# Ledger of designs, part 52: peptides against a protein of PDB entry 2Q3Z

Target 1, 272 residues: chain A of PDB entry 2Q3Z
Amino acid sequence: YVLTQQGFIYQGSAKFIKNIPWNFGQFEDGILDICLILLDVNPKFLKNAGRDCSRRSSPVYVGRVVSGMVNCNDDQGVLLGRWDNNYGDGVSPMSWIGSVDILRRWKNHGCQRVKYGQCWVFAAVACTVLRCLGIPTRVVTNYNSAHDQNSNLLIEYFRNEFGEIQGDKSEMIWNFHCWVESWMTRPDLQPGYEGWQALDPTPQEKSEGTYCCGPVPVRAIKEGDLSTKYDAPFVFAEVNADVVDWIQQDDGSVHKSINRSLIVGLKISTKS
Target 2, 254 residues: chain A of PDB entry 2Q3Z as posed
Amino acid sequence: YVLTQQGFIYQGSAKFIKNIPWNFGQFQDGILDICLILLDVNPKFLKNAGRDCSRRSSPVYVGRVGSGMVNCNDDQGVLLGRWDNNYGDGVSPMSWIGSVDILRRWKNHGCQRVKYGQCWVFAAVACTVLRCLGIPTRVVTNYNSAHDSNLLIEYFRNSEMIWNFHCWVESWMTRPDLQPGYEGWQALDPTPQEKSEGTYCCGPVPVRAIKEGDLSTKYDAPFVFAEVNADVVDWIQKSINRSLIVGLKISTKS

## One batch from the design tools (peptide; aimed at target 1 N144 I155 F176 S261)

Design b2_p24_4_s2 (made by RFdiffusion4, then SolubleMPNN; from b2_p24_4 with S1E D6N I15M E21P S22T S23A)
Fold by OpenDDE base, seed 4:
Structure b2_p24_4_s2 (fold): chain B 272 residues (1-272), chain A 24 residues (1-24)
Amino acid sequence: as target 1 above (272 residues)
Amino acid sequence: ENPYANVTEEETGPMPWPGNPTAP
């Protein structure tokens, strides 16, 4: 997971799984230096360099910093996300073939945000950075991935009497979503939560005021321990949320229906 | 202080993947 520089990222849908080749390139020239710059421009370093540096021995701390810094939300991070199909003033997320060009562009332009990324781009760049920093990391694709915005572990659709979705589609199920899993010990948790930790660099929700997510033990998610830091409910919902339809009747009454046809979560990890 | 603190939805667009949200 640390040594492999080329791999595949899974995309598509649960029914039609696709993959793209990706050059992670964590050992290419200058990439380590760029990763160190990424750490040196993070808000925690800028606030207190000594404290930040003293914590860089912790993969938990570093993982959380990287999760936040891969996106440009809240900081001088690497990538600007865009999902509206208007990429004319940048690079289409679909055109990237590796992390190296993205990181080099970021650095070469004075740590200006690179346009543009989506989930697999965020995940792939995070994977490169974490591997470069010596943290075993893999990209994970989750099909039918839920985005829970209100932390209730439900994806809620409001429907009219005809079954048409009403209101802002605030909560969504992605056809696929990508994040990373990193191998680390969790001395900050009870014994047994060492191993793979989920981190999500896509700026979906704020965690402690910053667009970052994790690390959270994959074991905790699997066992349903939602009290485990960081962001266990959100990550749990990505893979296990129930879909609820709120059906509004003509009389204004609303009925709750569990949509059993939508199965949230089919996780595939990259082989390295 | 942080010029990147306010990424607006106008810059990112709506977060859904242009791929079909699996319409339930």
Scores: peptide ipSAE 0.029, ipTM 0.589, DockQ to the pose 0.026
OpenDDE base, seeds 1, 2, 3, 5: peptide ipSAE 0.027, 0.012, 0.018, 0.022; ipTM 0.584, 0.524, 0.519, 0.554; seed 1 fails the geometry check

Design b2_p24_4_s3 (made by RFdiffusion4, then SolubleMPNN; from b2_p24_4, 8 letters changed)
Fold by OpenDDE base, seed 2:
Structure b2_p24_4_s3 (fold): chain B 272 residues (1-272), chain A 24 residues (1-24)
Amino acid sequence: as target 1 above (272 residues)
Amino acid sequence: SNPYANVTEDQTGAMPWPGNPTAP
């Protein structure tokens, strides 16, 4: 989880699982320096360098910073996400074969956002950075992964009487989504929450004003302790959200229906 | 900005539900 530089990232769907090889390359030349630059350009450092540096001994703090800095939302982060198949002014997310080139491009262009990333790219870069900083980390793939926007643990679809989805989908379910899990103690929490912590660098929802997510104990998610910092409800929803259909009838009435055909969450963690 | 504006099917299969499953 720290020493391996080559690995695989799982993709596809629950029924058609596939993987791609990935070069994490956390020990390649210059990568540690780039990771340190990443820390030195984070908003917390820019606001108060002394305070930020004093907290870098905490993997909880560092993990949260890295989660925010791997994406370029709200800061000088590494990657710009794009999902609309228009990648002509950059690099297609599918074209990346490792984290090293991404990080080098970011640094070499004055910490300018690299175009483009999607979930596995964000996760892989985060994994590289965290491993480089000495935090045991693995990439995780969750199939049928929910994106809950209103923290109600539901994915809600609005439908007409014919079952057709109406309006824009604000909330969604990804065929797959990737994030990372990092091993750390949690002295900031009650005893028993040490171990794997989920961190999500894909810019899905803001946490404390920044597109970041976690760390949250995997145990807390498994046990349904949604009060646990950070972002437990969001991460819980990614793996356990219920899908609800709001069906509007011709008479204007609305019927609530639980969509049992969609089961959210099938998590696969890597050993490498 | 909303990072998921204009989310569509991608060659990688990373897309919102409903969508076509990726090839094995």
Scores: peptide ipSAE 0.021, ipTM 0.631, DockQ to the pose 0.066
OpenDDE base, seeds 1, 3, 4, 5: peptide ipSAE 0.021, 0.020, 0.017, 0.020; ipTM 0.630, 0.626, 0.623, 0.620; seed 4 fails the geometry check

Design b2_p24_4_s4 (made by RFdiffusion4, then SolubleMPNN; from b2_p24_4, 7 letters changed)
Fold by OpenDDE base, seed 1:
Structure b2_p24_4_s4 (fold): chain B 272 residues (1-272), chain A 24 residues (1-24)
Amino acid sequence: as target 1 above (272 residues)
Amino acid sequence: SNPYANVTEDETGAMPWPGNPTAP
C-alpha cells in the first residue's frame, strides 16, 4: 500500500460496480517535494511552524492535516469540488487519470486550487500524498453512502400521505463515495484501535472548524464506538445510517417508519 | 457521465446541500 503506483478506483453503483485505472505516482519526480509544500502551506504551519513540524512524526496528525489540505476549503488546499456539471473553466472531474498531474498543476500555479474534483479525485490525491509521506494508504469506495448532516445517524425523508417526498432533502445518499484508509497506530486512544483509519478529504462537514474528516479507527466504526476521535459519528453514518421516512397525514399527525428496503453502505477497499 | 449531475455545489465548494439522493 506504499509501493504500488498504479491501481483502480471503484465507481458506479452497488448494482453496477465499475472501476477506472488511476496513476497514484507517489514515486514520480518532484511529487515528494510537492507533498512537503502541501504540509508547509497548511494553516497549522502558518500559525506555528515549529509546533507543526514537531508533530509531523505522528501519522494521526499528518493524516488529519492531509485530509484538510487535499480540499481547498479553509486553506490553500489542492482541489476545488464541483458537482453541478459546469466545468468549462477547469477540468472535468471525470477527465483525471492520475494524481500526479493534479499535484503538479497545483504546485506550478503557486498552490492555486485545481478545478475540479469530486470524491474519488479527492481520495486518490490524498492516497498519493499519504503514501508519499510513508503512510500505507488505500482508496475505499462506499456504495449507497449516506451524508448525515445533523449527526443523528439518520437519513430523514418527509413524505405526504401519498408517499411523495416533500420539502428540501437536506440529507442524501450518494450512489458511491470515496475516501481513504491509512494504516497507523493510535497512541492517542486506548489499546486495540491500531490498524486501518478512515480519512475523508472530500469537503462534506466541518470537523473542529475545518473541512476535514478522521482519522477514525475502522474498528471503532465496525464496533459502533462513536466516542473515538475523529469524527466517528459522521463516518459511521456514511456506512450505517438508518433511513427514516416521516409520513405526514392530513390531520397533521406525523409517523415514522424505518425504510429497510434501502441498505446504506457497501464498502470496497482497493487491493492493489 | 457525471454521477452527481443533479447536485449543485454551495458557495463554499463543499459537498452539495441539498443533494439529490439515490432513490430511496
Scores: peptide ipSAE 0.020, ipTM 0.609, DockQ to the pose 0.044
OpenDDE base, seeds 2, 3, 4, 5: peptide ipSAE 0.018, 0.024, 0.022, 0.016; ipTM 0.589, 0.596, 0.596, 0.583; seeds 3, 4 fail the geometry check

Design b2_p24_5 (made by RFdiffusion4)
Pose (drawn by RFdiffusion4):
Structure b2_p24_5 (pose): chain A 254 residues (1-148, 151-160, 170-248, 256-272), chain P 24 residues (1-24)
Amino acid sequence: as target 2 above (254 residues)
Amino acid sequence: SEEEWEEYAKEKAKEAVEELPVGS
């Protein structure tokens, strides 16, 4: 979770899982310096640099800023999202085989966002950043499935959508800022829309808080709960509708 | 080797699936 520089990012579908190898490259030349730069351009550093550097004692603070800076609403984030099959301005999300070239591109262009990312690209870069800084991190994929004239599927078909698959990261740490018993894996989601409140989204939120439905636990628990849960009911006339099943075959490299 | 791995990874990258809304 810290030292291994290559891994797998799972894609495809719940029935046909694809394992895409990936070069996280967290110890490649210039990557650590790029990661320290990423912290020093974060909006909290601009607001209060002395406090920002002091808070870097916390993996909760750093995990939030690190993952949060990958797809940042501010112009100084690492990546720009796109899902319309139109990636000519830059580079397709399906092309990358690692996080390193993106991080170098980002540094070299005045810390401007690199085009383009999709959920697994953001998660992959977040893994590289956090593993470089020493926070144990793994990329995770969740799969969702549809069964087909449903209004539900039409509403989606034609960025908090429910996708065929969605990726995020999990990082290992204690949570002295929370009630006792939430140490361990924390979910961090660097995909784009910081929207409800706060400087960043989404996380870190304890995985246990998601499983337990304890959605008042910081940070951004409802956003992560929504990626692995969806409750759909029909009223033809009360009935459970399985046209959409969310939270299947959640996967990570062994 | 590193080169072999990059070649292999690029072949597997061709299998990369774009993220789509369910039902699409």

Design b2_p24_5_s1 (made by RFdiffusion4, then SolubleMPNN; from b2_p24_5, 9 letters changed)
Fold by OpenDDE base, seed 4:
Structure b2_p24_5_s1 (fold): chain B 272 residues (1-272), chain A 24 residues (1-24)
Amino acid sequence: as target 1 above (272 residues)
Amino acid sequence: SEEEWNKLAEELAKTAVPQKPVGS
């Protein structure tokens, strides 16, 4: 999880899983230096360098910083996300084959955001950075991955009487989503939450005002302990949300229906 | 080798699947 520089990332759908080769390249020349630059341009360092540096011995702290800095939201982070298939002013997310080129481009352009990433690109770059920093990390793919926007552990679709989705599609299920799991102790939590921690660098929801997510113990998610910091409800929903259809009738009445055809969550962890 | 790995990665990247909403 620290030593392997090449690996597979899972894409596609639950029915049609696709493996893509990826060069994480955490030991390639200059990559560690770039990871240190990433830490030195983070908002917490800029606000109070001494305090930030004093906390870099904590994988919990570093993991949370990295999850925020891999995306360019709110800071001088690495990647700009884009999902609309308009990539002409940058690099298509599908074109990347490794983290090294992304990190080098970011650094070489004065820490300017790299265009573009999607979930696996964010996750892979985060994985590289965390591995560089000595944190055992793997990329995780979740098929039928929920994005719960209102923290109710539901994916809610508003539908007309014909079953057509209406209104804002802010809550959704991705065909797949990728994040990382990092191995760390959790001295900030009750005993038993050491081990794999989920971190999500894809800018989906703000956590404490920043587009970051985690770390949250995988065990807490598995056991349904949603009080566990950080972002347990969101990560729980990604893998366990129920789908609800709100069906509006012609008379303006709304009927709640549980959508049993959409099963959220099929998580695959990589081995490295 | 790294070269062989990168070649394979480039080939498979051509058929990479974008992240998209279910049902889209």
Scores: peptide ipSAE 0.467, ipTM 0.927, DockQ to the pose 0.591
OpenDDE base, seeds 1, 2, 3, 5: peptide ipSAE 0.440, 0.028, 0.444, 0.425; ipTM 0.919, 0.591, 0.919, 0.915

Design b2_p24_5_s2 (made by RFdiffusion4, then SolubleMPNN; from b2_p24_5, 8 letters changed)
Fold by OpenDDE base, seed 5:
Structure b2_p24_5_s2 (fold): chain B 272 residues (1-272), chain A 24 residues (1-24)
Amino acid sequence: as target 1 above (272 residues)
Amino acid sequence: SEEEWLEKAKELAKTAELQKPVGS
């Protein structure tokens, strides 16, 4: 994992799985220096450099910092996300073939946000940074990935009497979503949660006031232990949310219906 | 070579897909 510079990222849909090649390039010239700059411009370092540096021996701490700094939300992070198909003032997310160009652009422009990324770009850059910092990391793709906004473990749609969706879709299911898993011990948790930890650098929801997610033990998600730090309910919902339709009747009453046609979660972990 | 891989990667990158909502 740490030694692999080239790999594949899975995309598409559950019915039609695709992959793209990606150059992670964690050993290319200057990439380690850029990763160190990323740590040195994080909000925790700017607030208290001594405290931040003293915690960089913890992969739990570093993973959480990197998750927040790969996106530019609330900080001097690397990437700006965009999903509206309007990329004329930047680089299309689909044009990237590796993390190195993104990281070099970020540094060379004074740590200004790079336009643009989507989930796999965020995940791939996070994977590069974490590998560069010596943390074994892989990119993960989840098909039919839920984005739960209210932490109720549900994806809720409001529909009229004809089954048509009403209003703006706040909650949604992505055809695919990418994040990373990093190997680390969890001395901050009860025994047995060492191993792969999920981290999500795509800015979806705030965790403790910052757009970051994890680390959370993959085991905790598998076992349904939602009490584990960090962000277990959110990551659990990404792979195991139930879909609910709220159907308004002709009389103005609302009926709750479980949508069994939409199955959330089909996770693929990369082997390299 | 790394250069050959990059050229192949550029061609394969044309198959990249954007994220899209499902269930609408």
Scores: peptide ipSAE 0.355, ipTM 0.864, DockQ to the pose 0.612
OpenDDE base, seeds 1, 2, 3, 4: peptide ipSAE 0.353, 0.339, 0.348, 0.340; ipTM 0.864, 0.858, 0.861, 0.857

Design b2_p24_5_s3 (made by RFdiffusion4, then SolubleMPNN; from b2_p24_5, 10 letters changed)
Fold by OpenDDE base, seed 5:
Structure b2_p24_5_s3 (fold): chain B 272 residues (1-272), chain A 24 residues (1-24)
Amino acid sequence: as target 1 above (272 residues)
Amino acid sequence: SEQEWLEEAKKLAEQAVPQKPVGS
């Protein structure tokens, strides 16, 4: 994992799985220096450099910092996300073939946010950074991935009697979503949670006031231990949320639709 | 070579698909 510079990222849908090649390039010239700059511009370093540096030996701490700094939300992070198909003032997320160009652009423009990324771009850059820092990391793709916004472990759609969706689609299911899993011990948790930890650098929800996610033990998600830090309910919902279709009648009554047409979650972990 | 891989990667990158909400 740490030694692999080239790999594949899975995309598409559960029915039509595709892969794209990606150059992670963690050993290319200057990339480690850029990763160190990323740590030195993080909000925790700016607040207290000595405290931040003293904690960089912890992959738990570093993983959480990196998940926050790969996106530019609330900090001097690397990537700006965009999903509206309007990329004319930047680079289309679909045009990237590796992390190296993104990281070099970020540094060379004074740590200004790079336009633009989507989930796999965020995940791939995070994977590069974590590997550079000596943390074994892989990209993960989840098909039919839920985005739970209210931490109720449900994806709720409101429809009228004609089946038309009412209101803003706040909660949604992505055709696919990518994040990373990093190998680390969890001395901050009860025994047995060492191993793969999920980290999500795509800015979806705030965790402790910052757009970051994890690390959370993959085992905790599998076993349904939602009390486990960090962000276990959110990551659990990405792979296990229940979909509820509400039908609102003309009289204002609301009832659940019987049609459970969509199953949330089909996770694929990369082997390299 | 790294250059050959990059050229092949550019061709394959055209197959990249955007992240989208299901049902859109």
Scores: peptide ipSAE 0.360, ipTM 0.860, DockQ to the pose 0.616
OpenDDE base, seeds 1, 2, 3, 4: peptide ipSAE 0.370, 0.348, 0.365, 0.357; ipTM 0.866, 0.857, 0.863, 0.862; seeds 1, 3 fail the geometry check

Design b2_p24_5_s4 (made by RFdiffusion4, then SolubleMPNN; from b2_p24_5 with E6L E7K Y8E E18P E19Q L20K)
Fold by OpenDDE base, seed 1:
Structure b2_p24_5_s4 (fold): chain B 272 residues (1-272), chain A 24 residues (1-24)
Amino acid sequence: as target 1 above (272 residues)
Amino acid sequence: SEEEWLKEAKEKAKEAVPQKPVGS
């Protein structure tokens, strides 16, 4: 997990799984220095350098900082996300073949956000950074990945009488989503939550006011312990949300229906 | 070699697919 510089990232859909090659390049020249710069420009360092530095021995703390700093939301982070197929003023997310070029571009442009990323780009860059910092990390792909916006563990669609989805889809299911899992102890939790921790650097929801997610024990998600910090309900919903249709009738009544055709979650962990 | 890997990686990167919402 720490030693492999080249690997694969899984993409596509549950029915049509694809993979792309990726150069994580955590041992390439200058990459560690860039990771240290990333830490030194984080909002917590800028607020209180001494406190931030004193906490860098904690992989829990560092993981959460990296999750926030890989995206450029709220800070001088690395990547700007874009999903609308308009990438003419930057680099298409689909064109990246590694983390090294992204990190070098970020540094060389004065820590200006790199255009553009999608989930696997965020995850892969986070994986590189965490590996550089000595934290065993892997990229994970989840097919039919839910984005729950209201923390109710449901994906809700509003439909007319004909079953057509109405309005802007705030909540959605992605064909796939990528995040990282990092190996760490959790001295801040009850015993038994050491091991793989989910971290999501894609800017989806705010956690404690910042676009970051995790770390949350993979075990807690598996066991349904939603009280476990950080962001257990969100990560749980990504892999386990139920889908509900709210069907409006002609009389203005709304009927709740469980959508059994949309099954959330098919997680694949990489071996490297 | 690193150069061979990069060449192959660039070709395979053409198979990359974007995230898209799925719906019923």
Scores: peptide ipSAE 0.433, ipTM 0.909, DockQ to the pose 0.611
OpenDDE base, seeds 2, 3, 4, 5: peptide ipSAE 0.022, 0.425, 0.424, 0.426; ipTM 0.513, 0.906, 0.907, 0.908

Design b2_p24_6 (made by RFdiffusion4)
Pose (drawn by RFdiffusion4):
Structure b2_p24_6 (pose): chain A 254 residues (1-148, 151-160, 170-248, 256-272), chain P 24 residues (1-24)
Amino acid sequence: as target 2 above (254 residues)
Amino acid sequence: HSSEHLLHSSPPLSEEEEEEIEEE
């Protein structure tokens, strides 16, 4: 979770899982410096640099800023999202085989966002950043499935959608800022829309808080609960509708 | 849409759609 520089990112579908190898490259030349730069351009550092550096004692603070800076609403984030199959301005999300070239590109262009990312690209870069800084991190994929004239599927077909698959990261740490018993894996989602409140989204939120439905736990628990849960009911006339099943075959490299 | 676009940039797919795409 810290030292291994390559891994797998799972894609495809719940039925046909694809294992895409990836070079996280967290110890490649210039990557650590780029990661320290990423912290020093974060909006909290601009607001109060002395406090920001002091807070870097916390993996909760750093995990939030590190993952949060990958797809940041501010112009200084690492990546820009796009899902319209129109990637000519820059580079397709399906082309990358690693996080390193993106991080170098980002540094060299005045810390401007690199075009383009999709959920697994953001998660992959977040893994590189956090593994480089020493926070044990893994990329995770969740699969969702449809069964087909449903209004539900139409509403979605034609960025908090429900996708064929969605990726995020999990990082390992204690949570002295929370009630006892929430140490361990924390979900961090660097995909784009920081929207409800706060400098960043989404997380870190304890995986246990998601499983337990304890959605008042910081940070951004409802956003992560929504990626692995969806309750759909029909009223033809009360009935459970399985036209959409969310939260299947959640996967990570062994 | 292309198979690659459906797998990466669309909402969830049915099992029949997935099999058709896997055959390609």

Design b2_p24_6_s1 (made by RFdiffusion4, then SolubleMPNN; from b2_p24_6, 9 letters changed)
Fold by OpenDDE base, seed 3:
Structure b2_p24_6_s1 (fold): chain B 272 residues (1-272), chain A 24 residues (1-24)
Amino acid sequence: as target 1 above (272 residues)
Amino acid sequence: MSNEDKLNFSPPLSDEEIEEIEKE
């Protein structure tokens, strides 16, 4: 994990799994220095440098900072997300072949956000940064990945009597979504939650006021312990959300039609 | 988007795609 500079990222769909080669490049010249700059421009450092630096020995703290700083939301982070196929003023997310060029561009342009990323780009850059900082990390792909916006563990669709969706689809299921898992101890939790921790650098929901996610023990997600910090309900929903179709009647009554819980979540972890 | 483009892009699943997954 820490030593692997080249790998694969899984993409596509659950039926048509694809992979792309990716150069993580964590040992390339200047990449470690860029990762340290990333820490030195984070909002917690800018607020209190001494307190931030004193906490950098904690992989829990660093993982959470990196999750927030890989996206440019709320801070001087690395990547701007875009999903509308309009990439003419930047680089298409599909054009990246590694993390090194992204990180070098970010640093060389005065820590200005790089255009553009999507989930696998965010995850891959986070993986590079965490590996540079000595944290064993891998990219994870989840097919049929839910994005729960209201923390109810449901993806809810409202339909009319004809089965047509009503209103805006605020909640969604991605064909695939990528995040990272990092190996660390959890001295801030009860014993037994050491090991793989999920971190999501794609800006989806705010955690404690910042677009970041995790670290949360993969074990806690598997066991359904949603009380475990950080962001256990959100990460649980990505892999286990129930899809609910609500039928709205003309009288304003609503009834549940179908439970589609079996659709969400097919997680594949990389071996390298 | 072509089916090939969908493999390289992470869009939301369409309702039709969700229904197809449920039938399997």
Scores: peptide ipSAE 0.080, ipTM 0.689, DockQ to the pose 0.302
OpenDDE base, seeds 1, 2, 4, 5: peptide ipSAE 0.029, 0.026, 0.026, 0.029; ipTM 0.635, 0.675, 0.642, 0.648; seeds 1, 4 fail the geometry check

Design b2_p24_6_s2 (made by RFdiffusion4, then SolubleMPNN; from b2_p24_6, 10 letters changed)
Fold by OpenDDE base, seed 3:
Structure b2_p24_6_s2 (fold): chain B 272 residues (1-272), chain A 24 residues (1-24)
Amino acid sequence: as target 1 above (272 residues)
Amino acid sequence: MSNEDKLNFSPPLSDEEIEKIEKE
């Protein structure tokens, strides 16, 4: 985990699994310095430097800061996300082959957001940063990954009597989504939640007013302990959400149907 | 974008992909 500079990121779909080579480059020259700059420009440091620095010994605190700072939402973070295939004013997310170029571009342009990232780019950069900071980290891919926006653990589709989706698709299922898992102790939780912690740097939902997610114990997600900080309901939904169709009839009646054909979640952890 | 190109992106599942999953 910490020693491997090159790896693979899994992509595609559950039926058509693909991988890409990725250079994490956590030991390349100047990368550690860039990771320290990332910590020094975070909103918590800018608000109270002494308090922020005193907490940098906690991998829980650092993990949560990195999750927020890898995206540029709400701060001077590294990457701007884009999914609309309009990348002409930046670099296509598919063009990146490693984290090093992204981090160097960010620093060299005065900590301006790099255009553009998608989930695996966010995850890979977070993995590099966390590894640089001495936190064992791996990239994880989840196929058929749910994005729950209303924290109800459901993906809801509104359909007419013909089965056609009505309104804006607020909630969605990704063909795949990537995040990171980091190994840490959880002294801020009850005993037994040490080990792998999920962190999601892709800006999907706000946690405590910032686009960040986790750390949450992988064990808590597996056991269904949604009370466990941070963001357990959201991460649980990514891997276990139920899909519900709300079918509106011509008379204005609404029928609830559980869509059993849409199985959310097929998690693949990288061993590298 | 070919259907193959969509597999290289992080797009949501298309309605066509959902229908394929529902038929299996």
Scores: peptide ipSAE 0.052, ipTM 0.608, DockQ to the pose 0.303
OpenDDE base, seeds 1, 2, 4, 5: peptide ipSAE 0.035, 0.031, 0.027, 0.024; ipTM 0.595, 0.600, 0.589, 0.564; seeds 2, 5 fail the geometry check

